# Peptides against a protein of PDB entry 2QAS, part 2

Target 1, 120 residues: chain A of PDB entry 2QAS
Amino acid sequence: PPEDLMQYEAMAQDALRGVVKAALKKAAAPGGLPEPHHLYITFKTKAAGVSGPQDLLSKYPDEMTIVLQHQYWDLAPGETFFSVTLKFGGQPKRLSVPYAALTRFYDPSVQFALQFSAPE

## One batch from the design tools (peptide; made by RFdiffusion4, then SolubleMPNN)

Design b1_p8_2_s3 (from b1_p8_2, 4 letters changed)
Fold by OpenDDE base, seed 4:
Structure b1_p8_2_s3 (fold): chain B 120 residues (1-120), chain A 8 residues (1-8)
Amino acid sequence: as target 1 above (120 residues)
Amino acid sequence: PVNSIYDP
């Protein structure tokens, strides 16, 4: 087959990252996500722009999955990254994750899943 | 889950 000089697959992947951003914006809106929707978000912990407690990130040197269901606060979905407060071991922690760092998005309620390639 | 981390 002919060579794709337009890189359509990469464009499509970037567009699909927009789904995650849109879903997080819905989650951050008044009333939150409609039940029973909730989000599993997996990201590379060493990707550029990822920030959070060092001890937490050190525990997960490759990637980690966070759950946005009932225990999350101050979700702030920006245009290039989102930040959120979550509890780990009962302690609230702030995470900031660029959309480019994502490797997986999943909503178990409707079995909707996306996978992405993220920078190493 | 107990925590916001999914750890299988």
Scores: peptide ipSAE 0.053, ipTM 0.706, DockQ to the pose 0.605
Fold by OpenDDE base, seed 2:
Structure b1_p8_2_s3 (fold): chain B 120 residues (1-120), chain A 8 residues (1-8)
Amino acid sequence: as target 1 above (120 residues)
Amino acid sequence: PVNSIYDP
């Protein structure tokens, strides 16, 4: 098959990552997500730009899924990454996740799912 | 890859 020099699949993936960004921006708006919408976000914990507590990231050396429903604070969806505060072991922990690190996005309320390829 | 769910 012909070589795709346009890298259309990559462009499509980036566009879909934009859906996640947009969804998170809605989640960050006043009032949060409209119930019953909530988000499962899976990402590679060792991807470049991922930042968080060492104990948490060490516990999940490959990838982890965070759930944004009721217990999250200060969701800040930037242009290249988002950050959010979650409580782990009773302590608030700040996670920063580049959209490029995402491998899965899911909203169970409407069974909307996206999958992404991320560097291993 | 193994998925781990973090649910505070």
Scores: peptide ipSAE 0.059, ipTM 0.709, DockQ to the pose 0.169
Fold by OpenDDE base, seed 5:
Structure b1_p8_2_s3 (fold): chain B 120 residues (1-120), chain A 8 residues (1-8)
Amino acid sequence: as target 1 above (120 residues)
Amino acid sequence: PVNSIYDP
């Protein structure tokens, strides 16, 4: 088959990362997500730009999935990364995750799923 | 959920 020198699949993946960014902006807006929508976001913990508590990231050396439903605070979806405060072991922790680090996005309420390649 | 991490 002919070689795709345009890398259309990669372009499409980047466009779909925009869906995640848009969804997070909806989640960050006043009132939050419309029920029953909630988000499962999976990312590579060692990807460039990922930041958070060392003990937490060490516990999940490959990837981890966070849930944005009832207990999240100060969700800040930027243009290249988002940050959010979540509780782990009852303690609030700040995570910062570049969209490029994402490997999975899922909204169980409507079974909407996206999968991405991320830096290894 | 109470926990912020989903571990399948």
Scores: peptide ipSAE 0.056, ipTM 0.711, DockQ to the pose 0.603
Fold by OpenDDE base, seed 1:
Structure b1_p8_2_s3 (fold): chain B 120 residues (1-120), chain A 8 residues (1-8)
Amino acid sequence: as target 1 above (120 residues)
Amino acid sequence: PVNSIYDP
């Protein structure tokens, strides 16, 4: 097939990343996610802009999945990244994840899934 | 889930 100089696939992926951003904004609104919706978010831990506890990121050198259901705090979905406080080993830790670092998004309640290619 | 990380 001809070379795609428009990079439509990348545009489509960016649009789909917008779904994740929108979902997180819903989650951050007063009242949080409407039950039974909850989010599994997978991302590359070494991607540019990812920030979190060093011990946690070391434990997951490639990618990790976080769950946003009942135990998350101060969810802040920005335009390029989101940050959230989660408990790891009983201790609250702050994670900051660019949407570009995402590889998977899943809401088991309605079996809605997205998959992305992320930088290595 | 109890944990904030999903680790299968």
Scores: peptide ipSAE 0.056, ipTM 0.710, DockQ to the pose 0.560

Design b1_p8_2_s4 (from b1_p8_2, 3 letters changed)
Fold by OpenDDE base, seed 2:
Structure b1_p8_2_s4 (fold): chain B 120 residues (1-120), chain A 8 residues (1-8)
Amino acid sequence: as target 1 above (120 residues)
Amino acid sequence: PVDSIYDP
């Protein structure tokens, strides 16, 4: 098959990452997500730009999934990454995740799922 | 224990 010099698949993946960004921006708006919507976000913990508590990231050396439903604070969806405060061991921890690090996005309420390829 | 972490 012909070589795709346009890299359309990569462009499509980036567009779909934009869906996650948009969803998080909705989640960050006053009132949060409209119930029963909630988000499962999976990302590579060793991806460039990922920042968070060392103990948590060490516990999940490959990837981890966070749930944005009731126990999250100060969600800040930027243009290249989002940050959010979660509780780990009862302690609030700040987590920053580049959209490029994402491998899965899921909203169980409507069974909407996206999968992404991320650098290994 | 980690809140808001999905760990089956």
Scores: peptide ipSAE 0.260, ipTM 0.833, DockQ to the pose 0.654
Fold by OpenDDE base, seed 4:
Order: structure tokens, then sequence, then C-alpha cells
Structure b1_p8_2_s4 (fold): chain B 120 residues (1-120), chain A 8 residues (1-8)
């Protein structure tokens, strides 16, 4: 097949990252996600722009998954990254994750899944 | 309480 000089697949992947951003904005809106929707978000912990508690990031040196269902607070979905407060070992911790660091997005309630390539 | 970190 002919060479794709437009890089359409990369464009499509970037567009699909927008789905995660949009979903998080819905989650952050008043009332939160409509039941039973909830989100599993996986990201590379060493990707540029990722910030959070050192003990948490050290425990998951490659990637980790957070669950946004009931135990999260102050979700702030920005244009390039989102931040959220969640509990680790029963203690609230602030996590900031660029959308570019994401590797997986999943909503079990409707079995909707996305996978992404993230910077190493 | 259960943490919001998924650990299989």
Amino acid sequence: as target 1 above (120 residues)
Amino acid sequence: PVDSIYDP
C-alpha cells in the first residue's frame, strides 16, 4: 500500500486522547458521572509532567492505574493534563497526569476501552 | 477503605 505521509493514524490517536479529556470533564461536572459509569485510567509514571507522591510513583515504576468511581476528589481536567486527589494507604494524595502520558482508558460499565502509545 | 489505585 502507498505510504501515508499525512500520518492519519497519529492524528486519530491524538483525537482519541480528547475522549479521555472530555470524559474527565463530565466526571468533574456537578453530579459527576452518571451511574454506573466509572473510569480506569492507566499512565506511564515516569512520563514528562507526571507528578505525585514519591512513595506511590516508586511503587509503580512503569505504569499505574487509577480508578475514578467514588474515592476521588477535586478532579481538575485541564487542557493538557488533569489533576485529582485520591487515597493511597488511606491518605489523600494529589496526582497530576498529562494526557500524553496515558496508555489506557476503560469504562467497565459499557466496556469502552482505548489504548495509547505514551512517551518512554 | 479501598484505595483508588488499581493493583491487580
Scores: peptide ipSAE 0.271, ipTM 0.842, DockQ to the pose 0.714
Fold by OpenDDE base, seed 5:
Structure b1_p8_2_s4 (fold): chain B 120 residues (1-120), chain A 8 residues (1-8)
Amino acid sequence: as target 1 above (120 residues)
Amino acid sequence: PVDSIYDP
């Protein structure tokens, strides 16, 4: 088959990362997500730009999934990364994740799923 | 309090 020198699949992946960014902006808006929507976000914990508690990231050396449903605070979806405060072991922790580090996005309420390649 | 990690 002919070689795709345009890398259309990568372009499409980047466009779909925009869906995640848009969804997080909806989640960050006043009132939060419309019920029953909630988000499962999976990312590579060692990807460039990921920051958070060392003990937490060490516990999940490859990837981890966070849930944005009932307990999240100060969700800040930027243009290249988002940050959010979540509880781990009952303690609030700040997590910062570049969109490029994402490997999975899922909204169980409507079974909407996206998968992405991320830096290894 | 509920932790926000999903661990399948």
Scores: peptide ipSAE 0.263, ipTM 0.843, DockQ to the pose 0.757
Fold by OpenDDE base, seed 3:
Structure b1_p8_2_s4 (fold): chain B 120 residues (1-120), chain A 8 residues (1-8)
Amino acid sequence: as target 1 above (120 residues)
Amino acid sequence: PVDSIYDP
């Protein structure tokens, strides 16, 4: 098969990462996500730009999944990364995750799922 | 309250 010098597959993946960004922007809007929508976001914890509680990231050296449903605060979806305050061990902690670090996005309310290739 | 981590 011929070599794809345009890297169309990569372009498509980047576009799909945009879906996550857009979804988070909806989640950050006044009123939050429309019920019953909620998000499961999986990302590589060692990816460049990921920041958060050291103990938490150490506990999950490969990847972890956060749930944005009932308890999340100050969700700030930027253009290259999003940040959010979540509770871990009952304590509020700030996480910052680049969209490039994502490996999975899922909204179980409508069974919408996306998977991404993230750098190791 | 349950943490925001999904741990299967």
Scores: peptide ipSAE 0.269, ipTM 0.844, DockQ to the pose 0.728

Design b1_p8_3_s1 (from b1_p8_3 with P1A P8A)
Fold by OpenDDE base, seed 4:
Structure b1_p8_3_s1 (fold): chain B 120 residues (1-120), chain A 8 residues (1-8)
Amino acid sequence: as target 1 above (120 residues)
Amino acid sequence: APVLDQSA
């Protein structure tokens, strides 16, 4: 078959990553997400640009999932990555995650799911 | 993938 020099599949995946970005921007807006919507976000912890506490990232060397529902603070969805503060072991932890590091997005309230390829 | 324990 002909070689796809346009990389359409990658474009499509990036467009779908835009859904996550848009959802996070809704979550970060005043009033937050409309109930009962909430977000499960899974990402590769060793992907380029992922940053957070060393102990936390070491505990989850491959992937981890965060839940944005009741206890999250200072959600900041940028153009290439988002950052958010969550509590782990009772302490606030700041995570920064590039959208390119995502492997799964899920909203259980409406059973909406997306899967992505991500670098190891 | 493991879900982070986000309990306070």
Scores: peptide ipSAE 0.564, ipTM 0.933, DockQ to the pose 0.907
Fold by OpenDDE base, seed 5:
Structure b1_p8_3_s1 (fold): chain B 120 residues (1-120), chain A 8 residues (1-8)
Amino acid sequence: as target 1 above (120 residues)
Amino acid sequence: APVLDQSA
């Protein structure tokens, strides 16, 4: 079969990561996401650039999913990573996740799902 | 993947 020297699949995946970034920017805007939209975001906890409480990341050594619906604060979607404050064990924890670390994105309200390959 | 227990 012909060899794809353009790496179109990789380009497409990068473009789709842009969907997550855009969705998070909408979520971070005043008023948040339009109901009933909410986000389930899965990422590799040991991927380069992932930062958060040691106890939290240790509890989820491979992947973990966070839900952005009601219990989140100070969502800051940057160009290469996003950060957000969530409660774990009743205490606020700051989490920073590069978009490159994402493996799943899901909005249950419309059953929209994306899947990505992330560093092991 | 496990969902974080985001307790209030």
Scores: peptide ipSAE 0.561, ipTM 0.932, DockQ to the pose 0.875
Fold by OpenDDE base, seed 1:
Structure b1_p8_3_s1 (fold): chain B 120 residues (1-120), chain A 8 residues (1-8)
Amino acid sequence: as target 1 above (120 residues)
Amino acid sequence: APVLDQSA
């Protein structure tokens, strides 16, 4: 097959990662997500740029999914990564995740799903 | 992937 020097598939994946970023920005806007929308975000915990509490990352050494519905605070969707405060073990913990680390995105309310290939 | 137990 002909060699794709444009790397279209990668560009398409990046565009789809943009959907997640846009969704998070909607969630972070005043009023939050419109009910009943909520987000399940899965990412590789050892991907470059991922940061968070050591105990949390140790518990989920490969991938983990966070739920942004009712128990999250200070969602800050940047251009390359987003950060959010979640309660783990009853304590607020700050998690920062690059969009490049994402492997799955899902909104159960409308059954919208995206899957990404993240580097190991 | 495992879902985080986001217990308050």
Scores: peptide ipSAE 0.551, ipTM 0.932, DockQ to the pose 0.878
Fold by OpenDDE base, seed 3:
Structure b1_p8_3_s1 (fold): chain B 120 residues (1-120), chain A 8 residues (1-8)
Amino acid sequence: as target 1 above (120 residues)
Amino acid sequence: APVLDQSA
């Protein structure tokens, strides 16, 4: 078949990652997410740029999901990655995740789901 | 994937 020199599929995937970024920016804005919206975000824990507590990342060596609903603080959605504070073992821990590391995004309130291929 | 235990 003809070769796609435009890399349209990659462009489309990047656009969809933009949806996640936009959603997180809405979540980080004053007032937070409009109820009952909340976000399940799944990512590869060993992907380049992922940063967090050693014990947390060791517990989830491949992939993990975080829930942004009630127990999160200081969500900071940047242009290439987002960071957020979550409690793990009762202690606040800072997690930084590049959008490129995401594999799933889901908002159960409206059953909106996205799936991505993430680099290892 | 497993959901993080985000204990309060």
Scores: peptide ipSAE 0.551, ipTM 0.930, DockQ to the pose 0.864

Design b1_p8_3_s2
Fold by OpenDDE base, seed 1:
Structure b1_p8_3_s2 (fold): chain B 120 residues (1-120), chain A 8 residues (1-8)
Amino acid sequence: as target 1 above (120 residues)
Amino acid sequence: PPVLDQSP
């Protein structure tokens, strides 16, 4: 097949990552997500730019999924990454995840799912 | 992928 110099597949993936960013921005808006919407976000823990508690990241060396439903605070969806405070082991921890690190996005309330290829 | 235990 002909060589795709436009990298259309990558463009499509980036566009879909934009859906996640937009969803997070809705979640961060006053009032939060409209019930019953909630988000399952999966990402590569070793991807560049991922930061968080070392013990947590060590426990999940490949991928992990966080849930944004009832127990999350200070969600800050930036343009290249989002950060959020979650409680792990009863302690509030700050997690920062680049959108490029995402591998899955899911909203069970409407069964909306996205899957992405992320760097190792 | 494993879902984190986000216990309060």
Scores: peptide ipSAE 0.531, ipTM 0.935, DockQ to the pose 0.870
Fold by OpenDDE base, seed 5:
Structure b1_p8_3_s2 (fold): chain B 120 residues (1-120), chain A 8 residues (1-8)
Amino acid sequence: as target 1 above (120 residues)
Amino acid sequence: PPVLDQSP
């Protein structure tokens, strides 16, 4: 069978990660996401570049999903990673997640889902 | 994967 020397699948994955980046930029814009849109973002907690509270990351050693709907602050979608403040146990916690660490993206309002491969 | 409890 023919060999794919172009690595199209990898390029497609990168392009789809761009969808997440774009969605987060929309969420960070004034007014936030148009209702009822909201985001479920899953990522590998031990992936390179992931940073946050030690206790939180220890509680979820493999993967965790955060929800961006009502309780989030200072969402900052950069070019390689995004950061956001969420409340856990009533305390605000800052998370920084590289797009490369993502494994799932989902918007329940329209049932739009993406799945990615992330470093173990 | 577990969904984080983001209680206020």
Scores: peptide ipSAE 0.546, ipTM 0.936, DockQ to the pose 0.899
Fold by OpenDDE base, seed 3:
Structure b1_p8_3_s2 (fold): chain B 120 residues (1-120), chain A 8 residues (1-8)
Amino acid sequence: as target 1 above (120 residues)
Amino acid sequence: PPVLDQSP
């Protein structure tokens, strides 16, 4: 097949990553997500730009899923990554995840799902 | 993938 020098598939994936960014921005807005919407976000823990508690990232060496529904604070969706505070063992921890590290996005309330290819 | 244990 002809060589795609435009990399259209990558462009499409980036566009879909934009959906996640937009959803997170809605979640971060005053009032949060409209009930019963909530988000399951899966990402590669070793992907470039991912940062968080060492013990947490070590516990989940490949992928991990965070749930943004009730127990999350200070969600900050930037242009290239988002950060959020979650509690582990009762202690608040800051996690920063580049959108490029995402592998899955899911909203159970409406069964909306997206999958992405993330760098190893 | 494993869901993080987000204890209160």
Scores: peptide ipSAE 0.542, ipTM 0.936, DockQ to the pose 0.831
Fold by OpenDDE base, seed 4:
Structure b1_p8_3_s2 (fold): chain B 120 residues (1-120), chain A 8 residues (1-8)
Amino acid sequence: as target 1 above (120 residues)
Amino acid sequence: PPVLDQSP
């Protein structure tokens, strides 16, 4: 078949990543997410641009999932990445994750799921 | 994939 020089599949993936960005912006807005909506976000911990506590990232060398429901603070969804503070072992940890590093997005309340190809 | 243990 002819070669796709437009990279439509990649465009579609980026568009879907936009859903995650939009959802996070809703979560970061005053009042947060409307109950019972909450988010499970999975990403590659070694992807370019991912930053956080060294001990945490070392514990999860491939992928990890964070849950944004009742225990998160200072959610800041930017245009290319988002950052958020979570508690791990009782201690606050700041994570910064590029949308390009995402592999899964899920909202159990309505069973909405997305999967993405991320850098290895 | 493992879910982070987000304990208070």
Scores: peptide ipSAE 0.553, ipTM 0.937, DockQ to the pose 0.890

Design b1_p8_3_s3 (from b1_p8_3 with P1A)
Fold by OpenDDE base, seed 1:
Formats: structure tokens, sequence, C-alpha cells
Structure b1_p8_3_s3 (fold): chain B 120 residues (1-120), chain A 8 residues (1-8)
């Protein structure tokens, strides 16, 4: 097949990553997500830009899924990454994840799912 | 992928 120099598939994937960013921005807005919406976000823990507690990242060396429903605080969705505070082991932990590190997004309330290819 | 145990 002909070579796609436009990289349309990559553009499409980036657009879909934009859906995640937009969803997180809605979640961060006053009042939070409209019930019963909540988010399951999966990402590569070793991807460039991922930052978090050593113990947490060590426990999940490849991928992990975080749930943004009731137990999360200070969600800050930036343009290239989002950060959020979660309770892990009873302690608040700050996690920063680039959108490029995402591999799965899911809202079980409406069964909406997205998958992404992320760098190893 | 494993879901983080977000214990309160």
Amino acid sequence: as target 1 above (120 residues)
Amino acid sequence: APVLDQSP
C-alpha cells in the first residue's frame, strides 16, 4: 500500500486523546462529573513523563488503572498531562500522567471505551 | 491492567 506521509492514523489517535483531556477537564470543573459518570484511566507507568510515588510505580511496573469517581482530589488537567491526588495505602499520593502515556479510557456508566497505543 | 487500590 502507498506510504501515508500525512500520518492520518496518528492524527486520529491524538484527536481521541483529546477526548480524554476534555473528559478530565469536565471532571475538574466545579461540581465534578455528572453522576453516574466516572472514569477508568489506564496508562504505562514507565512512559516518559509519568511521575508518582516510587512504591506505587514499583507495584505496577507496566500498566495501572486509576479510578476517578469518589476518591480523588485536586484533579488538574493540563494540556500535555494531568495530575491528581489519590489515596494509596491510606496516604495521599500525587500522580502526574502525560496523555501520551494512556492506553485505555473507560466510562462504565455509559460503556464508553477508547484504546491507545502508547510508547513502551 | 490492574486497578489501583485506592484505599481511603
Scores: peptide ipSAE 0.553, ipTM 0.937, DockQ to the pose 0.890
Fold by OpenDDE base, seed 4:
Structure b1_p8_3_s3 (fold): chain B 120 residues (1-120), chain A 8 residues (1-8)
Amino acid sequence: as target 1 above (120 residues)
Amino acid sequence: APVLDQSP
């Protein structure tokens, strides 16, 4: 088969990452997500640009899933990454995740799922 | 993948 120099598959994956960004922007808007929508977001914890508490990231050396439903604060969806405050063991933790680090997105309320290839 | 324990 001929070589794809346009990298269409990568373009498609980036477009789908845009769905996550758009969903997070809806979540960050006044009023939050319409019930019962909520988000499960999985990402590679060692991917470039991921930042958060050292102890937390060390505990989950490969992938981690966060849930955005009722226990999150200061969700800030940027153009290349999002940041959010979650409670872990009762303590607030600030996490920043590039969209490029995502491996899975899921909204169980409507069973909508996306999977992505992310840096190892 | 493990889900973060987001206990209050």
Scores: peptide ipSAE 0.563, ipTM 0.937, DockQ to the pose 0.895
Fold by OpenDDE base, seed 3:
Structure b1_p8_3_s3 (fold): chain B 120 residues (1-120), chain A 8 residues (1-8)
Amino acid sequence: as target 1 above (120 residues)
Amino acid sequence: APVLDQSP
């Protein structure tokens, strides 16, 4: 087949990553997500730019899923990554995840799902 | 992938 020098598939994937960013910005807005919407976000824990508690990232060496519904604080969706505070063992921990590290986005309330190829 | 245990 002819070679795609435009890399359209990559552009399309980046556009879909924009959906996640937009959704997180809605979640971070005053009032949060409109119920019953909530987000399951899966990402590669060893991807470049991922940062968080050492013990947590070591516990999940490949991928982990975080749930943004009731137990999250200070969600800050930036342009290239988002950060959020979650509690582990009752202690608040800050997690920062580049959108490029995402592998799955899911909103069970409406069964909306996206999958992404993230760098190994 | 495993869901993080987000203990309150």
Scores: peptide ipSAE 0.546, ipTM 0.935, DockQ to the pose 0.874
Fold by OpenDDE base, seed 5:
Structure b1_p8_3_s3 (fold): chain B 120 residues (1-120), chain A 8 residues (1-8)
Amino acid sequence: as target 1 above (120 residues)
Amino acid sequence: APVLDQSP
């Protein structure tokens, strides 16, 4: 059987990670996401480049999902990672997540979902 | 994966 030396699947996955980046940039723009759109973002908490409160990351040692709808601040979608402030236990905490650490992206308003492989 | 409780 023929071998794919171009690694098309990997390229396609990288392109799809670009969808997440683009969606976050829309969310960070003035006015935020157009209602009723909102985002569920799942990532590996121990992946390289992930930064956040030690106690929080320890509570979720494998994966965790954050929701970007009403309670989030200073969303900053960079080229390789995004950062955002969320309230955990009533306290604002800063999270920084590389796009490479993502495992799922979901917008329930239109049932749009993406799944990715991430470092373990 | 568990969804973070982001309640105020």
Scores: peptide ipSAE 0.561, ipTM 0.937, DockQ to the pose 0.880

Design b1_p8_4_s1 (from b1_p8_4, 4 letters changed)
Fold by OpenDDE base, seed 2:
Structure b1_p8_4_s1 (fold): chain B 120 residues (1-120), chain A 8 residues (1-8)
Amino acid sequence: as target 1 above (120 residues)
Amino acid sequence: PENSIYVP
Protein backbone atom coordinates (compact mmCIF):
# COMPACT_ATOMS: atom_id res chain seq x y z
CA PRO B 1 0.00 0.00 0.00
CA PRO B 2 1.07 3.59 -0.53
CA GLU B 3 3.14 5.23 2.19
CA ASP B 4 1.08 7.48 4.43
CA LEU B 5 3.20 10.56 4.82
CA MET B 6 0.36 12.35 6.58
CA GLN B 7 0.37 9.89 9.49
CA TYR B 8 -3.40 9.80 9.60
CA GLU B 9 -3.50 6.92 12.05
CA ALA B 10 -1.43 8.87 14.53
CA MET B 11 -3.72 11.86 14.08
CA ALA B 12 -6.72 9.66 14.79
CA GLN B 13 -5.05 8.27 17.89
CA ASP B 14 -4.37 11.76 19.15
CA ALA B 15 -7.97 12.74 18.53
CA LEU B 16 -9.13 9.77 20.56
CA ARG B 17 -6.73 10.67 23.34
CA GLY B 18 -8.70 13.90 23.38
CA VAL B 19 -11.75 11.89 24.33
CA VAL B 20 -9.92 10.64 27.40
CA LYS B 21 -8.91 14.17 28.30
CA ALA B 22 -12.47 15.37 27.93
CA ALA B 23 -13.80 12.50 30.01
CA LEU B 24 -11.33 13.24 32.77
CA LYS B 25 -12.33 16.88 32.72
CA LYS B 26 -15.90 15.78 33.25
CA ALA B 27 -14.73 13.57 36.08
CA ALA B 28 -12.88 16.46 37.67
CA ALA B 29 -15.90 18.76 37.58
CA PRO B 30 -17.89 19.35 40.75
CA GLY B 31 -19.86 16.28 41.65
CA GLY B 32 -17.62 14.00 39.63
CA LEU B 33 -18.81 11.59 37.03
CA PRO B 34 -22.52 10.95 36.73
CA GLU B 35 -23.26 7.58 38.21
CA PRO B 36 -22.73 4.87 37.23
CA HIS B 37 -19.94 6.06 34.98
CA HIS B 38 -16.43 5.25 36.09
CA LEU B 39 -13.11 4.97 34.34
CA TYR B 40 -10.48 2.30 33.90
CA ILE B 41 -7.27 3.86 32.64
CA THR B 42 -4.30 1.77 31.57
CA PHE B 43 -0.90 3.28 30.89
CA LYS B 44 2.72 2.36 30.37
CA THR B 45 4.47 2.90 33.67
CA LYS B 46 7.82 3.63 32.05
CA ALA B 47 6.55 6.09 29.48
CA ALA B 48 8.16 9.49 29.43
CA GLY B 49 6.51 11.83 31.88
CA VAL B 50 4.90 9.20 34.05
CA SER B 51 5.42 10.03 37.69
CA GLY B 52 4.31 8.18 40.78
CA PRO B 53 5.42 6.08 43.70
CA GLN B 54 8.80 4.62 42.89
CA ASP B 55 8.09 1.33 44.59
CA LEU B 56 4.82 0.91 42.74
CA LEU B 57 6.19 1.84 39.35
CA SER B 58 9.16 -0.43 39.91
CA LYS B 59 6.93 -3.27 40.97
CA TYR B 60 4.82 -2.93 37.85
CA PRO B 61 7.30 -2.06 35.13
CA ASP B 62 5.05 -2.46 32.10
CA GLU B 63 1.44 -1.36 32.48
CA MET B 64 -0.89 -0.33 35.23
CA THR B 65 -4.65 0.11 35.31
CA ILE B 66 -6.16 2.59 37.70
CA VAL B 67 -9.84 2.95 38.43
CA LEU B 68 -11.51 6.27 38.98
CA GLN B 69 -14.76 5.50 40.71
CA HIS B 70 -15.15 5.81 44.47
CA GLN B 71 -11.75 6.65 45.87
CA TYR B 72 -9.71 9.23 44.06
CA TRP B 73 -8.78 12.76 44.95
CA ASP B 74 -7.62 15.96 43.34
CA LEU B 75 -8.06 14.82 39.77
CA ALA B 76 -6.32 17.41 37.65
CA PRO B 77 -6.65 16.85 33.92
CA GLY B 78 -4.15 19.07 32.20
CA GLU B 79 -3.60 19.55 28.52
CA THR B 80 -0.80 17.00 28.15
CA PHE B 81 -1.16 14.91 31.29
CA PHE B 82 -3.49 14.30 34.18
CA SER B 83 -2.67 13.81 37.81
CA VAL B 84 -4.68 12.14 40.53
CA THR B 85 -4.28 11.00 44.09
CA LEU B 86 -4.99 7.36 44.84
CA LYS B 87 -4.33 5.18 47.84
CA PHE B 88 -1.81 2.38 47.57
CA GLY B 89 -1.40 0.27 50.65
CA GLY B 90 -3.47 2.80 52.49
CA GLN B 91 -1.15 5.66 51.63
CA PRO B 92 -2.21 8.46 49.33
CA LYS B 93 0.10 8.77 46.36
CA ARG B 94 0.13 11.18 43.46
CA LEU B 95 0.20 9.81 39.94
CA SER B 96 0.91 11.92 36.90
CA VAL B 97 0.21 10.30 33.56
CA PRO B 98 0.68 11.85 30.14
CA TYR B 99 -2.13 11.08 27.77
CA ALA B 100 0.52 9.80 25.39
CA ALA B 101 1.28 7.01 27.88
CA LEU B 102 -2.22 5.58 27.73
CA THR B 103 -2.88 2.20 26.23
CA ARG B 104 -6.50 1.66 27.25
CA PHE B 105 -9.51 3.63 28.38
CA TYR B 106 -12.70 1.94 29.46
CA ASP B 107 -16.01 2.94 31.00
CA PRO B 108 -17.71 -0.30 32.01
CA SER B 109 -21.03 1.38 32.66
CA VAL B 110 -21.63 1.85 28.96
CA GLN B 111 -18.94 -0.50 27.68
CA PHE B 112 -17.07 2.30 25.97
CA ALA B 113 -13.50 1.32 25.19
CA LEU B 114 -10.51 2.91 23.52
CA GLN B 115 -7.12 1.40 22.85
CA PHE B 116 -3.94 3.24 22.04
CA SER B 117 -0.43 2.48 20.95
CA ALA B 118 2.23 3.69 23.34
CA PRO B 119 6.01 3.51 23.23
CA GLU B 120 7.53 0.45 24.83
CA PRO A 1 -4.64 -5.06 27.75
CA GLU A 2 -2.25 -7.90 28.30
CA ASN A 3 -0.21 -7.70 31.50
CA SER A 4 -2.31 -4.83 32.81
CA ILE A 5 -2.28 -4.53 36.56
CA TYR A 6 -5.38 -3.39 38.37
CA VAL A 7 -4.87 -0.92 41.17
CA PRO A 8 -6.39 -0.70 43.71
Scores: peptide ipSAE 0.080, ipTM 0.732, DockQ to the pose 0.145
Fold by OpenDDE base, seed 5:
Structure b1_p8_4_s1 (fold): chain B 120 residues (1-120), chain A 8 residues (1-8)
Amino acid sequence: as target 1 above (120 residues)
Amino acid sequence: PENSIYVP
């Protein structure tokens, strides 16, 4: 097949990352997500720009999935990354994740799923 | 309930 010099697949992936950003912005808005929508977000823990507690990230050296449903605070979806406070073992921890580090996005309520390639 | 964590 012909060589794609335009890198259309990469463009499409970037566009789809925009869906995640938009969804998080909806989640961060007053009132949060409309029931029963909730989000499963998977990302590479060692990707550039990922920030969080060392003990937590060390426990999950490759990927981890966070769930935004019942307990999350100060969700801040920026233009290149989002940050959120979650409780792990009863302790609040702040995570900052670049959209480029994402590998999976899923909303079980409507079975909407997206997969992405991220830095290894 | 507390957020769950999944590692594939």
Scores: peptide ipSAE 0.084, ipTM 0.755, DockQ to the pose 0.471
Fold by OpenDDE base, seed 1:
Structure b1_p8_4_s1 (fold): chain B 120 residues (1-120), chain A 8 residues (1-8)
Amino acid sequence: as target 1 above (120 residues)
Amino acid sequence: PENSIYVP
């Protein structure tokens, strides 16, 4: 096949990352996600821009999946990354995850799934 | 329920 100098696949991936951003913005709106929708978000923990508790990120050196369902606070979906407060071991911790770090997105309520290539 | 954390 001919060389794709337009990088259409990458553009398509970026568009699909926009779905995650839009979903998180809905989740951050007053009232949160409409029941029974909830989100499983998988990301590379060592990707540039990922920040969170060191012990947690060290425990999951490659990828981890967070669940946004009932116990999440201060969800802030920005244009390039989102941040959210979750409880780990009973302690609230702040995570910041660039959309570029995502590898999977899943809403079990309607079986909607997305998969992405993320930086190693 | 408390958030779940998974490693693929």
Scores: peptide ipSAE 0.088, ipTM 0.760, DockQ to the pose 0.457
Fold by OpenDDE base, seed 4:
Structure b1_p8_4_s1 (fold): chain B 120 residues (1-120), chain A 8 residues (1-8)
Amino acid sequence: as target 1 above (120 residues)
Amino acid sequence: PENSIYVP
C-alpha cells in the first residue's frame, strides 16, 4: 500500500488537540464550564515544556491526570500551553502543560474522550 | 472538594 507522505494522522491528532484548547478556553471564560461538565486531563510529566513543582512531578514520573471541576484558579489557556493553579494536599501549585504533552482528555459528564500520542 | 491528581 502507498505510504502517507502527508502524515494525515498526525494532522488529525493536532487538530483534535484543538478541542482540548477550546474546552479549556470555555472553562476559563466567565462562569466557567456549564455543570456538570468537568475535565480530566492526562499528560506526560517529563514532556518538553511541562513545568510545575518538582516534588509533584517527581512523584509522578510518567503521567498524571488533573481534574478541573471546582477548585482550580487562574486557568490560562494559551495557544501552545495552558497553566492552572490546583490544590494538592491543601497547597496551591501552579502547573504549565503544553498541549503537545497531552495523552488523554475526558469529560465524564458526557463520556467524551480523546487520546493522543505525546513525545517523551 | 479538592481537585484530584491521579496516576493511571
Scores: peptide ipSAE 0.084, ipTM 0.751, DockQ to the pose 0.505

